# Peptides against a protein of PDB entry 3OIQ, part 82

Target 1, 212 residues: chain A of PDB entry 3OIQ
Amino acid sequence: KNRIFVSSSKDFEGYPSKAIVPVQFVALLTSIHLTETKCLLGFSNFERRGDQSQEDQYLIKLKFKDRGSERLARITISLLCQYFDIELPDLDSDSGASPTVILRDIHLERLCFSSCKALYVSKHGNYTLFLEDIKPLDLVSVISTISTKSTNSSKHSSSELISECDLNNSLVDIFNNLIEMNRDEKNRFKFVKLIHYDIELKKFVQDQQKVL

## One batch from the design tools (peptide; made by RFdiffusion4, then SolubleMPNN)

Design b1_p18_7_s1 (from b1_p18_7, 6 letters changed)
Fold by OpenDDE base, seed 1:
Structure b1_p18_7_s1 (fold): chain B 212 residues (1-212), chain A 18 residues (1-18)
Amino acid sequence: as target 1 above (212 residues)
Amino acid sequence: FSLSYPLPSDEELLSEIP
C-alpha cells in the first residue's frame, strides 16, 4: 500500500470509517504515557484548532501483547528519550514492578522533531494510529533544511514519494505555529525557556519572525 | 537513526478499535 504523507491531523476526519492506511507525518513530541497496559506517544504540529488543546494532535499507540513486546516498547521509549536528552526513571529497575512514565508538555522544554510512520486503523468511525517507525530529527538539521530551501529535487527513484517538499513544508508550518505561540502572552510556550535555546536557534527564530 | 516497531496482524489491530 502507498504511504500517505499527512500534513494535518484533521485529514483523519475525512478517512474511511473502516480502513487500514499507512501514513507518515512530522511533528513535535508532546507527551509520553507508558503504563503496564499501554504505551502512547503524543505529537503535535500546533495547528490552531479554536479553543482545543494544541497538544497530542497525533496520539500514537505502541502495541504490546506480552512481556517481550512490552520490553520492546520500553526500549523504544528509552532510546527516543536518550536521543532527545529526556530524563526517564530507570526502566530496567530489577524491581519486578513495571515503571510508569507520564511526561507532558515536552515541547515547553525541548523541541523533539520526529518523523513518524504509523498505521491508521479505523472501525465504526473510530480510529487509532499504531506506530510502525519513528525517526528523531536533529534540530540543527531541521534548521539547516528550512534555511537552505532544498532546491535539490534530486530525482530519487519513484518508490519513496514522500516529497522532500512535504517534509520541509510541515517543518516550516511547525516553526511558524511556534512563533505565533511565542508571540501570544497567554501561551506557555516560549523559545527562551527551552533548555537547548542557543545562539543558532535564536538567530533562526529572529530571521523567520521577519518573514511572518 | 530510526526505530522500527513490529505490528500484529490487521485483524488484531482492528479488534482494538472500540
Scores: peptide ipSAE 0.643, ipTM 0.966, DockQ to the pose 0.928
Fold by OpenDDE base, seed 4:
Structure b1_p18_7_s1 (fold): chain B 212 residues (1-212), chain A 18 residues (1-18)
Amino acid sequence: as target 1 above (212 residues)
Amino acid sequence: FSLSYPLPSDEELLSEIP
C-alpha cells in the first residue's frame, strides 16, 4: 500500500472505521509517556483546534508485549532523548523497577522536529497510530530546508517530489503556528525560553515573522 | 539517523483496538 502523507491529524476523521493504512507526518515531539504497560509519544503541528490542547495531536504507540519489546521501546526513547538533549532518568537501571517516564510540554523547552512513519489501525471507528519509523530532524536542517525553497527538484520521480513538498509545507505550517503562539501573550510557548535558542533560530524567526 | 520500530502482525494490531 502507498504511504499517505498526513498534514493534519483531522484527516483521520475521514479514514475508514476498519483499516490498516501506512501514514507519514512531520511534527514536534510534545510528550513522552513510558510506563510498564505502554509507551506513547505525543506529537503536534500546533494546528488550531478551538479550545482544545494543541499538544498530542498525534498520539503514537510503541507496541510492546514482552520484556524484549519493552526494552526496544526504552532504547528507542533513550536514543530520541539523547538526540534532542532531553534528560531522562536512567531507563537501564538494574534496580528491577521499570522506570516510569512522563514528560509533557517538551516543545516549551526544545523544538524536537520528527518525521514519523506509522500505521493507522482502526476498528469499530476507534483508531491507534503505531510507530513504524521515526527520524528526528535537526533544527538547523529544518531551518535550512524552509529557507532554501528547493527549486532544485532535478530528476526525482513525481511521487518523491510530492512527499518533499508536503514535508516542507508542514514544516512551514509548524513554524507559522509557533510564531502565532509566540505572539499570543496567553500562550506559554516563547522562542526565547527554548534552551537551544540561538542567533540562527532568532534570525530565522524574525525573517519568518516579516512574511506573516 | 532513523529508528525503525518492529510491528506485530496486522491481526495483533487490530486486536489492540477496543
Scores: peptide ipSAE 0.645, ipTM 0.966, DockQ to the pose 0.921
Fold by OpenDDE base, seed 3:
Structure b1_p18_7_s1 (fold): chain B 212 residues (1-212), chain A 18 residues (1-18)
Amino acid sequence: as target 1 above (212 residues)
Amino acid sequence: FSLSYPLPSDEELLSEIP
């Protein structure tokens, strides 16, 4: 089955009430919810949806059913948090209780860009997105990609070009949405409050703000 | 790097949708 690139989580409102569709999107990690019974990752591109919360627009489930698959979910979360430099409470507590992790508003402290592959599964008009693959993206690489591709129409194969154009457009849209949030005095998001806010990110934001 | 996550059968996934 061909994988569909999704630019908006509103696209799922038009999806069949009974389907299994492989999808891909790029978004910021906004939440982590790990318990004994479930693991959920929240993502957002911060598209304006009227007065609705812009957080957790993509809710991705890590499916587990036994101790082995639960361990894999925990390892996946640990590796993502290690990559993004997110502090987790010690998951190695010798207390035989499964560690609970509840993180929210991750985007207020760190821009955790992620390319996700998921399976859209729907029945009776309800749906769940199940994780198939996650690729964390380096912020410097994201900034460099947006800054350089505004000038290079180099002829690569048509199938790789579509997926790269869709990725780049979505990354630009995310930054534009973050710039609008940063300009809004009522919005909690501010670039200057990011732990990793540096001269490079500052310059990039200032240059993007001149185009908007 | 990328992290691949295994999924169960389509039937098992459909059974989790309310």
Scores: peptide ipSAE 0.642, ipTM 0.966, DockQ to the pose 0.925
Fold by OpenDDE base, seed 5:
Structure b1_p18_7_s1 (fold): chain B 212 residues (1-212), chain A 18 residues (1-18)
Amino acid sequence: as target 1 above (212 residues)
Amino acid sequence: FSLSYPLPSDEELLSEIP
């Protein structure tokens, strides 16, 4: 089946009540829930959904069923957190207790852009997104991509049905949503409170704010 | 980097949906 690019988690409201659909999206990591029985990653594009929480719009399950697959989930989380410079409690503690990790509001401290491939699995109108692939994106690379592709439509690498335009549009939409949140005095999100807030990000945000 | 995550069969995935 062809993989569908998803720009909004509302798209799933129109999906079949019983299906398995390969999907892809780009979003910010907002939460990590690792327990003995489950691993969940929360992602958001911060699309406004009325008075609903803007966090965890995409809840991605890392399915494990045995100690080997649980270890793979832990390694996946450790590698993501290492990439994003997220402090985790020692997941490798020789204490045979699987560490519980509960992180929320990650986007308030770090912009963790991620390209996710998942299976949308639905039954009886309920659905779960299962992780197939995750690619963390470097913020400098995201900024450069948005800044450069506003001018050059032309490199068809014809092998992924997902337009490079769809990815770029979603990255722009995320930044636009973050700019709106930053302007809202009631919103906890502020660019200046990000641990990695530098001159480059400051300049990029200031330049994007002039276009909105 | 990219991290691929293994998934079980379609039947097992469908069994996880309540």
Scores: peptide ipSAE 0.643, ipTM 0.966, DockQ to the pose 0.918

Design b1_p18_7_s2 (from b1_p18_7, 6 letters changed)
Fold by OpenDDE base, seed 5:
Structure b1_p18_7_s2 (fold): chain B 212 residues (1-212), chain A 18 residues (1-18)
Amino acid sequence: as target 1 above (212 residues)
Amino acid sequence: MSLSYPLPSDEELLSEIP
């Protein structure tokens, strides 16, 4: 089946009540929930949903069923956190207690842009998103991609026509949503509170704010 | 960097949906 690019987690409201659909989206990592029995990653594009929390709009499950697959989930989380400079307790500690990790509001300290491939799996109108692939995105690369309006259709192979336009539009939408949150005095999100807030990000935000 | 995560069969995935 062709992979579908998803711009909003509301798109799933229109999906079949019984299906398996490969999807892809880009969003910010908002939460990590790792226990002995489950691993969940929360993502958001911060689309306004009325009075609903803008956190965890995409809840992605890392399925594991045995110690080997659990270890793979832990390694995946460790590598993701290493990429984003997220401090985790030592997940590889030989202390036979599987460490529990519960991180929330990650976006308040770090902009963790991620391109996710997942399976949408539904039955009886309920669904779960299962992780297939995660690609962490560098913030400088995201900023450059938005700024350059990449008209360069790199003719990379015909099988997953997720247009570079869909990715770029979603990245722009995320930044626009963050700018709106930053302008809201009641919103906890502020660019100046990001640990990695630098001159480049400051300039980019200031330039985007002039267009909005 | 890209991190691929293995999934079980479609039947096993469907069994996890309540």
Scores: peptide ipSAE 0.646, ipTM 0.965, DockQ to the pose 0.936; fails the geometry check
Fold by OpenDDE base, seed 3:
Order: C-alpha cells, then structure tokens, then sequence
Structure b1_p18_7_s2 (fold): chain B 212 residues (1-212), chain A 18 residues (1-18)
C-alpha cells in the first residue's frame, strides 16, 4: 500500500470507518505519556481549529504487550529524549516499579520536529495511530531546509520530490503557525522562552515574520 | 537517526480498536 502524506490531522475525519492505512506526517512533539500499560506520543502542527486545543493533534501509540516490547518502547522514548535533550527521570531505577513519565507542553521549552510514519487503524468509526518509524529532525537542518528551497528547483526523481515538497510545506506551515502563536499575547508559546533560543533561530523568525 | 518500531499483525491491531 502507498504511504499517504498527511498535512492535517483533520484528514482523518474523512478516512474510512474500517481501514488500515500507512501514513506519514511531520509535526512537533508536544507530549509523552509512558505508563506500565501504555506509551503515547502527542504531536501537533498547531493548525488553528477554532476554539479546540492545538495540543496533541496526532496521538501516536507505541504498542507493547510483554516485557520485551515494553523495554523497546522505553528505549525508543529514551533515545528520542536524548536526541532532543529532554530530561527524563532515571528509567533504570532498581525499584521494580516501571517508571511513569508524563511530559506535556514540550513545545513551550523545545521545538522537537519529528517525521513520523504511522499505521492508521480504524474500526466502527474509532481510530488509533500506531508508530512504525520516528525520525527526529535537527532544528538547524529544518531552518536551513526552509531558507534554501526558495531558490533551487534542481532535478531529482519525481517520487522523492513530492515527499520532499510535502515535508517542506508542512515545516513552513508549522513555523507560520508558531509565529502566529508568538504574536498572540494570550498564547503561552513564545520563541524567546525556548531553552535553545539562539541568534540563528531569532534571525530566522524575524525574516519569516516579514513575509507574514 | 530513524527509530523503527515493530508492529504486530493487522488482526491484532484491529482487535485494539473498540
């Protein structure tokens, strides 16, 4: 089955009530919910949805059913948090209680851009997104990708070009949404409150703000 | 780096949907 690129989590409202569809999206990591029985990752592109919360627009499940698969979920979360410099409580504490991790509003402190592959599974009109692959994206690489592509239509193969255009358009849309949130005095999101707010990000935001 | 996550069978995934 061909993998579908998803630009909005509203696209799932039009999906079949009984289906299995491989999907891909890019979004910011907003939440981590790891318990003894479940692992969930929240993502958002911060698309405006009227008065609805912009948080956790994509809820991705890491399925585990045994101690081996639970360990793999924990390793996946640990590696993701290590990549984004997210502080986790020690997951290896010898106390035989599986550590519970609940992180929310991650985007208020860190821009954790992620390219996700998931399986959309629906039955009786309910759906779940199951994680297949996650690629954390470096912020410098995201900024460079948005900044350089205004000029180079260089000839690469038609199938890679579509996926790369969709990725770039979604990255631009996310930044535009973050700029609108930053301009809103009522919004908690501010670029200057990010732990990794540097001169490069500041300049990029200032240059993007002139186009909007 | 990409992190791959293994999924069970389609039948097992469909059984988790209420």
Amino acid sequence: as target 1 above (212 residues)
Amino acid sequence: MSLSYPLPSDEELLSEIP
Scores: peptide ipSAE 0.644, ipTM 0.965, DockQ to the pose 0.924
Fold by OpenDDE base, seed 2:
Structure b1_p18_7_s2 (fold): chain B 212 residues (1-212), chain A 18 residues (1-18)
Amino acid sequence: as target 1 above (212 residues)
Amino acid sequence: MSLSYPLPSDEELLSEIP
């Protein structure tokens, strides 16, 4: 089955009531909910949805099958958090209680850009997204990708299914949405409150704000 | 870095949908 690139989590409202569809999106990590039985990852592109919270627009489930898959989920979360410099409680503590991790509003402190592959599974009009693959994206690389008008299609991404254009458009849309949130005095999101707010990000945001 | 997670069977995945 061909993988579908998803630009909005609203696209799922038009999906079949009974289906299994491989999807991919790019979004910011907004939440982590790790328990003894499951992990949920929240992602958002911050598309405006009226008065609804803009966090967790994509809820991605990591289901545990056994102790091996649970360990792999914990390792996946640890590596993701290590990449984004997110502090986690020690997940490897020999205390026979599986540590519970609940993180929310991650985007208020860190821009955790992620390319996510998931399986959309629906039955009776309800759906769940199951994680297949997650690729954390470096913010400097994201800024560079948006700033370089894609004049050089590097012919060498033999990853057959997702246009470089779809990724770039979604990254631009996320930044535009963050700029709008930053301009809104009622919105909690502010670029200057990000732990990694530097001169490069400041300049990039200022240059993007002139185009909007 | 790419982090892959093993999928359940299609039948198991469909059983998780309420």
Scores: peptide ipSAE 0.647, ipTM 0.965, DockQ to the pose 0.915
Fold by OpenDDE base, seed 1:
Structure b1_p18_7_s2 (fold): chain B 212 residues (1-212), chain A 18 residues (1-18)
Amino acid sequence: as target 1 above (212 residues)
Amino acid sequence: MSLSYPLPSDEELLSEIP
């Protein structure tokens, strides 16, 4: 099945009431909910949706099948958090109690850009997104990608249905939404409160603010 | 870095939707 690039989590409102559709999106990691029985990752592009919370617009489930897949979910979370410098309790502790991890508002401290592959699975008009693959993106690479007008439409082979343009447009939209949130005095998000706020990010935000 | 996560069968996934 061809993978569909998703620019908005509203796209799922138009999806079939009974389907399995492979999708891909880029978004910021906003939450981690790891319990004994489930693992959920929240992501957002911070698209404005009236009075609705802009957090967890994409709720991705890591399916537990058995103890092996549960352990793999924990390892996946540990590796993701290690990549983003997110401090977690030791998830490998030999203490037979599986640690519970509840992190929220991750985007207030760290911009955790992630390219996610998921299965959209729907039945009776309800849906769940199941994780297939997650690729954490480096912030310097994201900034560089947006700053370089990709004049290289390198005709990469017809097998990656995701245009470099769709990824770049979504990254730009996320930054534009964050700039709007940063300008709003009522919004908790501020670039200067990010742990990794540096001269490069500061300059990039200042340059993007002149175009908006 | 890319982290792949294995999924069960399509039938098992459909059974989890309420």
Scores: peptide ipSAE 0.646, ipTM 0.965, DockQ to the pose 0.910

Design b1_p18_7_s3 (from b1_p18_7, 6 letters changed)
Fold by OpenDDE base, seed 5:
Structure b1_p18_7_s3 (fold): chain B 212 residues (1-212), chain A 18 residues (1-18)
Amino acid sequence: as target 1 above (212 residues)
Amino acid sequence: FSLSYPLPSKEELLSEIP
């Protein structure tokens, strides 16, 4: 089955009540929930959903069933956090207690852009997204991609039917939503409060704000 | 980098949906 690119987590409301569908999306990492029994990653595009929280629009489960797969989940979380410069408690502590990690509101401190491949699995109208692949995206690379793809529609790499346009559109939509949140005085999100807020991001946001 | 994550069987995945 071809992988479906998902631009909104509302798309899942139209999905079959019993299905297994490979999906892909791009979103910001918003939460990490690692316990002894489960690992969940929260992602969001910050699409407005009425009065609902804009956090955790995509809840991605890292399935583990044994100590080996649990260790793989931990390694996955550690590598993501290392990439995004997210401080974690020591997950490798020789203390035979599995460390619990609960991080929320990650987007308030860091823009953690991620391309996720997941398996949508539904039964009886309930669904879960299971992680298949995660690619963290560098913010400079995201900014450059948005800035350059407004002009060049000409590299067909023909093997994944996910248009480079769909990726670019989703990245633009996320930034537009963040700009709206930044303009809202009631919203906790502010670009100037990001730990990595630099001259490049400042300039990019200022230039995008002129188009909106 | 990209991190691939192994999935269990379809039957196991369906069993986790309430």
Scores: peptide ipSAE 0.628, ipTM 0.964, DockQ to the pose 0.909
Fold by OpenDDE base, seed 1:
Structure b1_p18_7_s3 (fold): chain B 212 residues (1-212), chain A 18 residues (1-18)
Amino acid sequence: as target 1 above (212 residues)
Amino acid sequence: FSLSYPLPSKEELLSEIP
């Protein structure tokens, strides 16, 4: 089955009540919830949904079935956090207690852009997204991609029909939503509070603010 | 880089939906 690119988490409201659909989206990492029994990753594009929380619009589950799969989930989280410079407690502690990690509001300190492949699985109208693949995106690369307006759809990626246009549009939409949040005095999100706020990000935000 | 995560069977995935 072809993978569907998802631009909004609202798209799932129109999905079949019983299905398995491979999906892909791009969003910011907002939360990590790791316990002995489950791992959940929260993502958001910060699409406005009235008075609803804009956080955790995409809840991605990493399933544990045995100690081996649990260890793999912990390694996956450790590698993701290492890439984004997110401090975690030592998940490999020889202490037989599985460490609990609960991080929230990650986007208030770090812009963790991620391309996620997941399975949408539904039954009786309820659904869960299960992680298949995660690719962290470098912020400099994201800024460069948006700024250059990649008009070169190199016609030669014959196997993943994810239009470079869909990715770029989603990245632009995320930045536009963050700019709107930054302008809102009631919103906790501010670009100047990001740990990695630099001259490049500052310039990019200032240039995007002139178009909005 | 990308990180791939192995999925269980279709039946196991469907059993986890409340």
Scores: peptide ipSAE 0.628, ipTM 0.964, DockQ to the pose 0.900
Fold by OpenDDE base, seed 3:
Structure b1_p18_7_s3 (fold): chain B 212 residues (1-212), chain A 18 residues (1-18)
Amino acid sequence: as target 1 above (212 residues)
Amino acid sequence: FSLSYPLPSKEELLSEIP
């Protein structure tokens, strides 16, 4: 079955009440919920949804059923946090209690761009997204990709082009949404409050603001 | 880099949906 690229988490409202569909999206990591029984990753594109919270638009479950799969979930979280320079409490506590990690509002401190592959599973109108693959994206590479692809129509194979266009469009949409949030005085998100806010990101945001 | 996460059977995934 072909993997569907998802530009909006609203697309799932139109999905079948009983289905198994491989999906892919790009979004910002907003939350991590690791407990003894489950691991959830929250992601958002910050699309405006009226008065609804813009956080956790994509809730991705890392399923584990035994100690081995739980260990794999913990390793996955540790590797993501290492890549994004997210401080985790010591997961290696010699106390035989599984460490609980609850992080929220990650996007207020760090822009953690992630390309996710998930399995959409629905039954009786309820759904869950299960993680298949996650690729963290470097912010410098995201900025460079958006800045350069405005000019290069290079003839690559039609199947790779669709996936790259969809990815780039979603990255642009995320930045546009963040710019709107940054302009809103009531919104907690501000680019200048990001730990990694540098001259390059500042210049990129200023240049994007001239087009909006 | 990318991190692949193993999924259980389709039947097991469907059993988790209320």
Scores: peptide ipSAE 0.625, ipTM 0.963, DockQ to the pose 0.939
Fold by OpenDDE base, seed 4:
Formats: C-alpha cells, sequence, structure tokens
Structure b1_p18_7_s3 (fold): chain B 212 residues (1-212), chain A 18 residues (1-18)
C-alpha cells in the first residue's frame, strides 16, 4: 500500500471514518508521555491553528500490551532521547515501579526533527496514529537539506521524487513557523534559548529570516 | 538511524479506537 505523506495534521479531518492508512510526516518532537499504561509522542509542525496549542499536533501512540512490548517502548524512548541528548530518568531501574516520564515543550530547549511513519487507524470518526517507524534527523543534516536546493535528483523514480520534495517543503515550513514564533514576543520559543544554539544554526536562521 | 516499532494486528489496532 502506498504511504501517504502528510504535510498538516488537518489532513486527517478529510480521512475516512473507518480506515487503516499508512502515513508519513516530518515534525519536531514536542512531548513524551510514558506511563505504565501508555506511551505517547507528541509532534508538531507549529502550523498556526487559531488559539490552540501548537504542540502535539501529531499524537503518536506506541502500543504495548505486555511487559515485552512495554520494554520495547521504553527502549525506543531511551534511544530517541539519547539521540537528541534529552535527559531521562533511568528507565531500566530495577526498582519494580516502571518510571513515569512526562516531558513537554521539548522544542523550547531542543529542535528534535523526526521523520515518522505511522498507521492512521480510524473507527466511528475517531482516530489514533500508531508508531510504525521513527527516524530522528540530525539538525545539521536538516539545515543542509534546506540550504541545498535539491536540483540534483536526476534519478528517475517518480515516486521517490515526490517524497523528497514533500519532506523538504515540510522542513522549510517548520523553520518558517519557528521564525515567526521567535519574532513573537509573546511566544516562549526563542532560538537563542536552545541548548544546541550554535553559529551554524544562528547563521541559517539569519539567512532564512531574510527570505521571509 | 531508524527505529522500527512492531504493530499488532489490524483487528487489535481497530479495537483500540473508542
Amino acid sequence: as target 1 above (212 residues)
Amino acid sequence: FSLSYPLPSKEELLSEIP
């Protein structure tokens, strides 16, 4: 089945009330909610949605039902957080209480770009996105991808070309939204408050701000 | 790197929707 690239979480409003659709999106990790009973990852493109919170536009469920699948969810979270240098409490602690992790507003400290594959599953007009695959994206790679106008994909598969353009457009849109948030004095997001704010990111933001 | 996450059956996934 063809995977659908999703540029906005509003696209799901047009999806069937009963379906299983493989989807893909790119977004920033905004929240982690790990408990004994559920694991949720929040992602956002920071698309303006009126007065609603811009966080958690994509709420992705890691389904577990037993200790083995719960452990896999915990490992997935640990590896993701290790990649993004997100400090977590020890999830492997032999203390027979499974640690609860609730992180919010991750984007205020770290830009955690992620390419997600999920299953959109709907019934009776309600839906859940179930995690299928997550690829954390390196910020330097994201900056390079946006900065390099991809004029050089001369390799003829018409289906791969669409996905690269969609990815690049979504990455640009995210940065543009972050620039708007950074310009808003009422918005908590500021690039200079990012832990990993360096000369490269500074330069990229300054150059991108001239195009907007 | 990428992390693949195993999904249960379609029937189980549909049962999780209220």
Scores: peptide ipSAE 0.629, ipTM 0.964, DockQ to the pose 0.926

Design b1_p18_7_s4 (from b1_p18_7, 6 letters changed)
Fold by OpenDDE base, seed 2:
Structure b1_p18_7_s4 (fold): chain B 212 residues (1-212), chain A 18 residues (1-18)
Amino acid sequence: as target 1 above (212 residues)
Amino acid sequence: FSLSYPLPSNEELLSEIP
């Protein structure tokens, strides 16, 4: 089945009430919720939705059913957090209590760009997104990708039709939304409050602000 | 770097939707 690129989590409102659809999106990691019974990742593109929270627009479930799959969920979370320099409590503690991890508002401290593949699964009008694949994106690579106007159609390989254009457009949209949030005095998000705020990110934001 | 996550059968996934 062809994988659908999703630019907005509102697209799911138009999806069938009973379906299994492979999807892909790019968004910022906003939350991590790991307990004994569930693992959820929250993502957002910060699309304006009125007065609703812009967090967790994409709730992605890591399915586990046994100790082996639970361990795989923990390893997945640890590797993502290691990549993004997110501090986690020790998940490997031999203390017979499964460690609970609850992180929120991750985007206020770190821009954790992620390309996610998921299965949209719906029944009776309810849906869940199940994680298939996650690729963390480096911020320098994201900035470079946006700054390099896509004139290089590198002719490399007919592997699965997510256009470099869809990814780039979504990355631009996320930055535009963050710029708008940064301009809003009521919004908690500020680029200067990011732990990794540097001269490169500052320059990039200043240059993007001139186009908006 | 990418992390693949194994999914159960489509029937099992559909059973988790309320």
Scores: peptide ipSAE 0.649, ipTM 0.967, DockQ to the pose 0.921
Fold by OpenDDE base, seed 3:
Formats: C-alpha cells, sequence, structure tokens
Structure b1_p18_7_s4 (fold): chain B 212 residues (1-212), chain A 18 residues (1-18)
C-alpha cells in the first residue's frame, strides 16, 4: 500500500470513518507522555487553526501490551531524548514503579524536527495514529536543506523527488509558522529563548523573515 | 538514524479504537 504524505493534520477530517492507512509527516516534537499504560508523542507543524491550540496536532501512540513492549517504548523515548538533548528524569530508579514522563511545550526550548511514519487506524469516526517509524532530523541539516534546494532542480527519480519535495515544503511551512509565532507578542514561542539558538539559526530566521 | 517501532495485527489495532 502506498504511504500518504500528510502536510496537515486537518487531512484526517476527510479520512474514512473505518480505515487503516499508512501515513508519513514531518513536524516538531511538542510533548511526551509516558505512563505505565500508554506512551504518546505530540507533534505539531503549528498551522493556524483559528483560536485552537497549535500544540499536539499529531498525537502518535507507541503501542505496548506487556513488559517487553513497554521496555521498547521506554528505549525509544530515551533514544529520541538523547538525540535532541532532552533531559529525562532517571528512568533507572530502583523503585519497581514504571517511570512516568510528562513533557510539554518542548518546542519552546528545542526545535525537535522529526519525520514520522504512522498507521492511521479509524473505526466509528474515531482514529488513532500508531507509530511505525521515527527519524529525528538535525536542525543544521534542516536549515541546509531549505537553504540549498531553492536553487537545485537536479533530475533524480520521480518517486524520490515527490517525497523530498513534500518534506522540504513542510519544513519551510513549519519555519514560516514559527516566524509568525515569533512576530506575535502574545505567542510564547520566541527563537531567542531556544537553548540551541545560535548565529546560524539567527541568520537563517533573519533571511526567511525578508521573504515573508 | 531511524527507529522502527513494531505494530500488532490490524485486528488488534482496530480493537483499540473506541
Amino acid sequence: as target 1 above (212 residues)
Amino acid sequence: FSLSYPLPSNEELLSEIP
């Protein structure tokens, strides 16, 4: 079955009330919710949705049912947090209680770009997105990709080109949305408050702001 | 790097939707 690239989480409003559809999107990690019974990752592209919260537009479930699959969920979270330099409370507490992790507003401190593959599963008009694959993206690589592809129409195979164009367009859209949020005095998001805010990101944002 | 996450059967996934 062909995987559908999703540019907006609004696309799911048009999806069948009973379906199983492989999807892919790129978004910023906004939340982590790990408990004894569930693991959820929140993602957003910060598309304007009127007065609704722009956070957690994509809620991705890591399915577990036993101690072995729960351990895999914990390892997945630990590896993502290690990649993004997100401090987790020590998951190795000798207290036989499963560690609870609740992180919100991750995008206010770190831009955690992620390419996600998920399974859209719906029944009776309700849906859940189940994680199949996650690829964390390096911010320097994201900036470089946006900055260089504005000029290189190099002829690669049509199927790889579509997925790369969709990815790049979504990355540009995310940055444009973040620039609009940064310009809004009422918005909590500010680039200068990011822990990893450097001269490269500053220059990139300033150059993108001239086009908007 | 990428992290692949195993999914159960489609029937099990459909049973989790309320």
Scores: peptide ipSAE 0.646, ipTM 0.967, DockQ to the pose 0.925
Fold by OpenDDE base, seed 5:
Structure b1_p18_7_s4 (fold): chain B 212 residues (1-212), chain A 18 residues (1-18)
Amino acid sequence: as target 1 above (212 residues)
Amino acid sequence: FSLSYPLPSNEELLSEIP
């Protein structure tokens, strides 16, 4: 089955009540929940959903069933956190207790752009998204991609049915949503509070704010 | 980098849905 690009987590409301659908999205990492029994990653594009929380719009499960797969989940989390410079408690503690990690509101400190491949699995109208693949995206690369592709529609690499346009549009939409949140005095999100807020990000945000 | 995550069978995944 072809992988479907998802621009909104509301798209799942129209999905079959019993299905397995390969999906892909791009979003910001908002939460990490690692326990002895489960690993969940929260992602958001910060699409406005009325009065609902804008965090964890995509809740992705890392399925594990044994100690080996649990270790793989921990390694996956460690590598993501290392890439994004997220401080974790030592997951490798020789104390045979699996460390519990609960991080929330990650987007308030760091913009952790991620391209995710997942299986949408539904039964009886309930669904879960299971992680298949995650690619963390560098913020400089995201900024450069948005800035350059506004002018050049022409490189068909015809092997992924997901248009490079869909990815770019979703990245633009995320930034637009963050700009709106930054303008809202009631919203906790502020670009100037990001740990990695630099001159490049400042300039990019200022330039995007003039287009909105 | 990209991290591929292994999934169990479709039947096992469907069993995880309440």
Scores: peptide ipSAE 0.650, ipTM 0.967, DockQ to the pose 0.907
Fold by OpenDDE base, seed 4:
Structure b1_p18_7_s4 (fold): chain B 212 residues (1-212), chain A 18 residues (1-18)
Amino acid sequence: as target 1 above (212 residues)
Amino acid sequence: FSLSYPLPSNEELLSEIP
């Protein structure tokens, strides 16, 4: 089955009540919820959803059922957090107690862009997104991708071209949403409060703000 | 880099949905 690119988590409202659909999206990591029984990653595009929290629009489950698969979930979380410079408690502590990690509002301190592949699995109208693959995206690479309108689509298949356009559009939409949040005095999100707020990000935001 | 996460069978995944 072809993988479907998802631009909005509202798309799932139109999905079959019983299905397994491979999906892909790009979003910001907003939360990590790791316990002894579950691992969940929250992602958001910050699409306006009325008065609802814009956090965790995509709730992705890392399925584990045994100590081996739990360890793999922990390693996955550790590697993502290392990539994004997110401080975690030592998940490998020999202390026999499985550490609980609950991080929220990650986007207030760090822009953790991620390309996710997941399985949409539904039954009886309920669904869960199960992680298949995660690719953390470097912010410099994201900025460069948006800034360079890739006119150089030389020679990829028509199916690959669609996925690149969809990715780029979603990245632009995320930044536009963040710019709107930054302009809102009631919104906690501010670019200047990001730990990694540098001259490059500042310039990019200023240039995008002129187009909006 | 990318991280691939192994999934169980489709039947097991469907059993996780309430």
Scores: peptide ipSAE 0.650, ipTM 0.967, DockQ to the pose 0.922

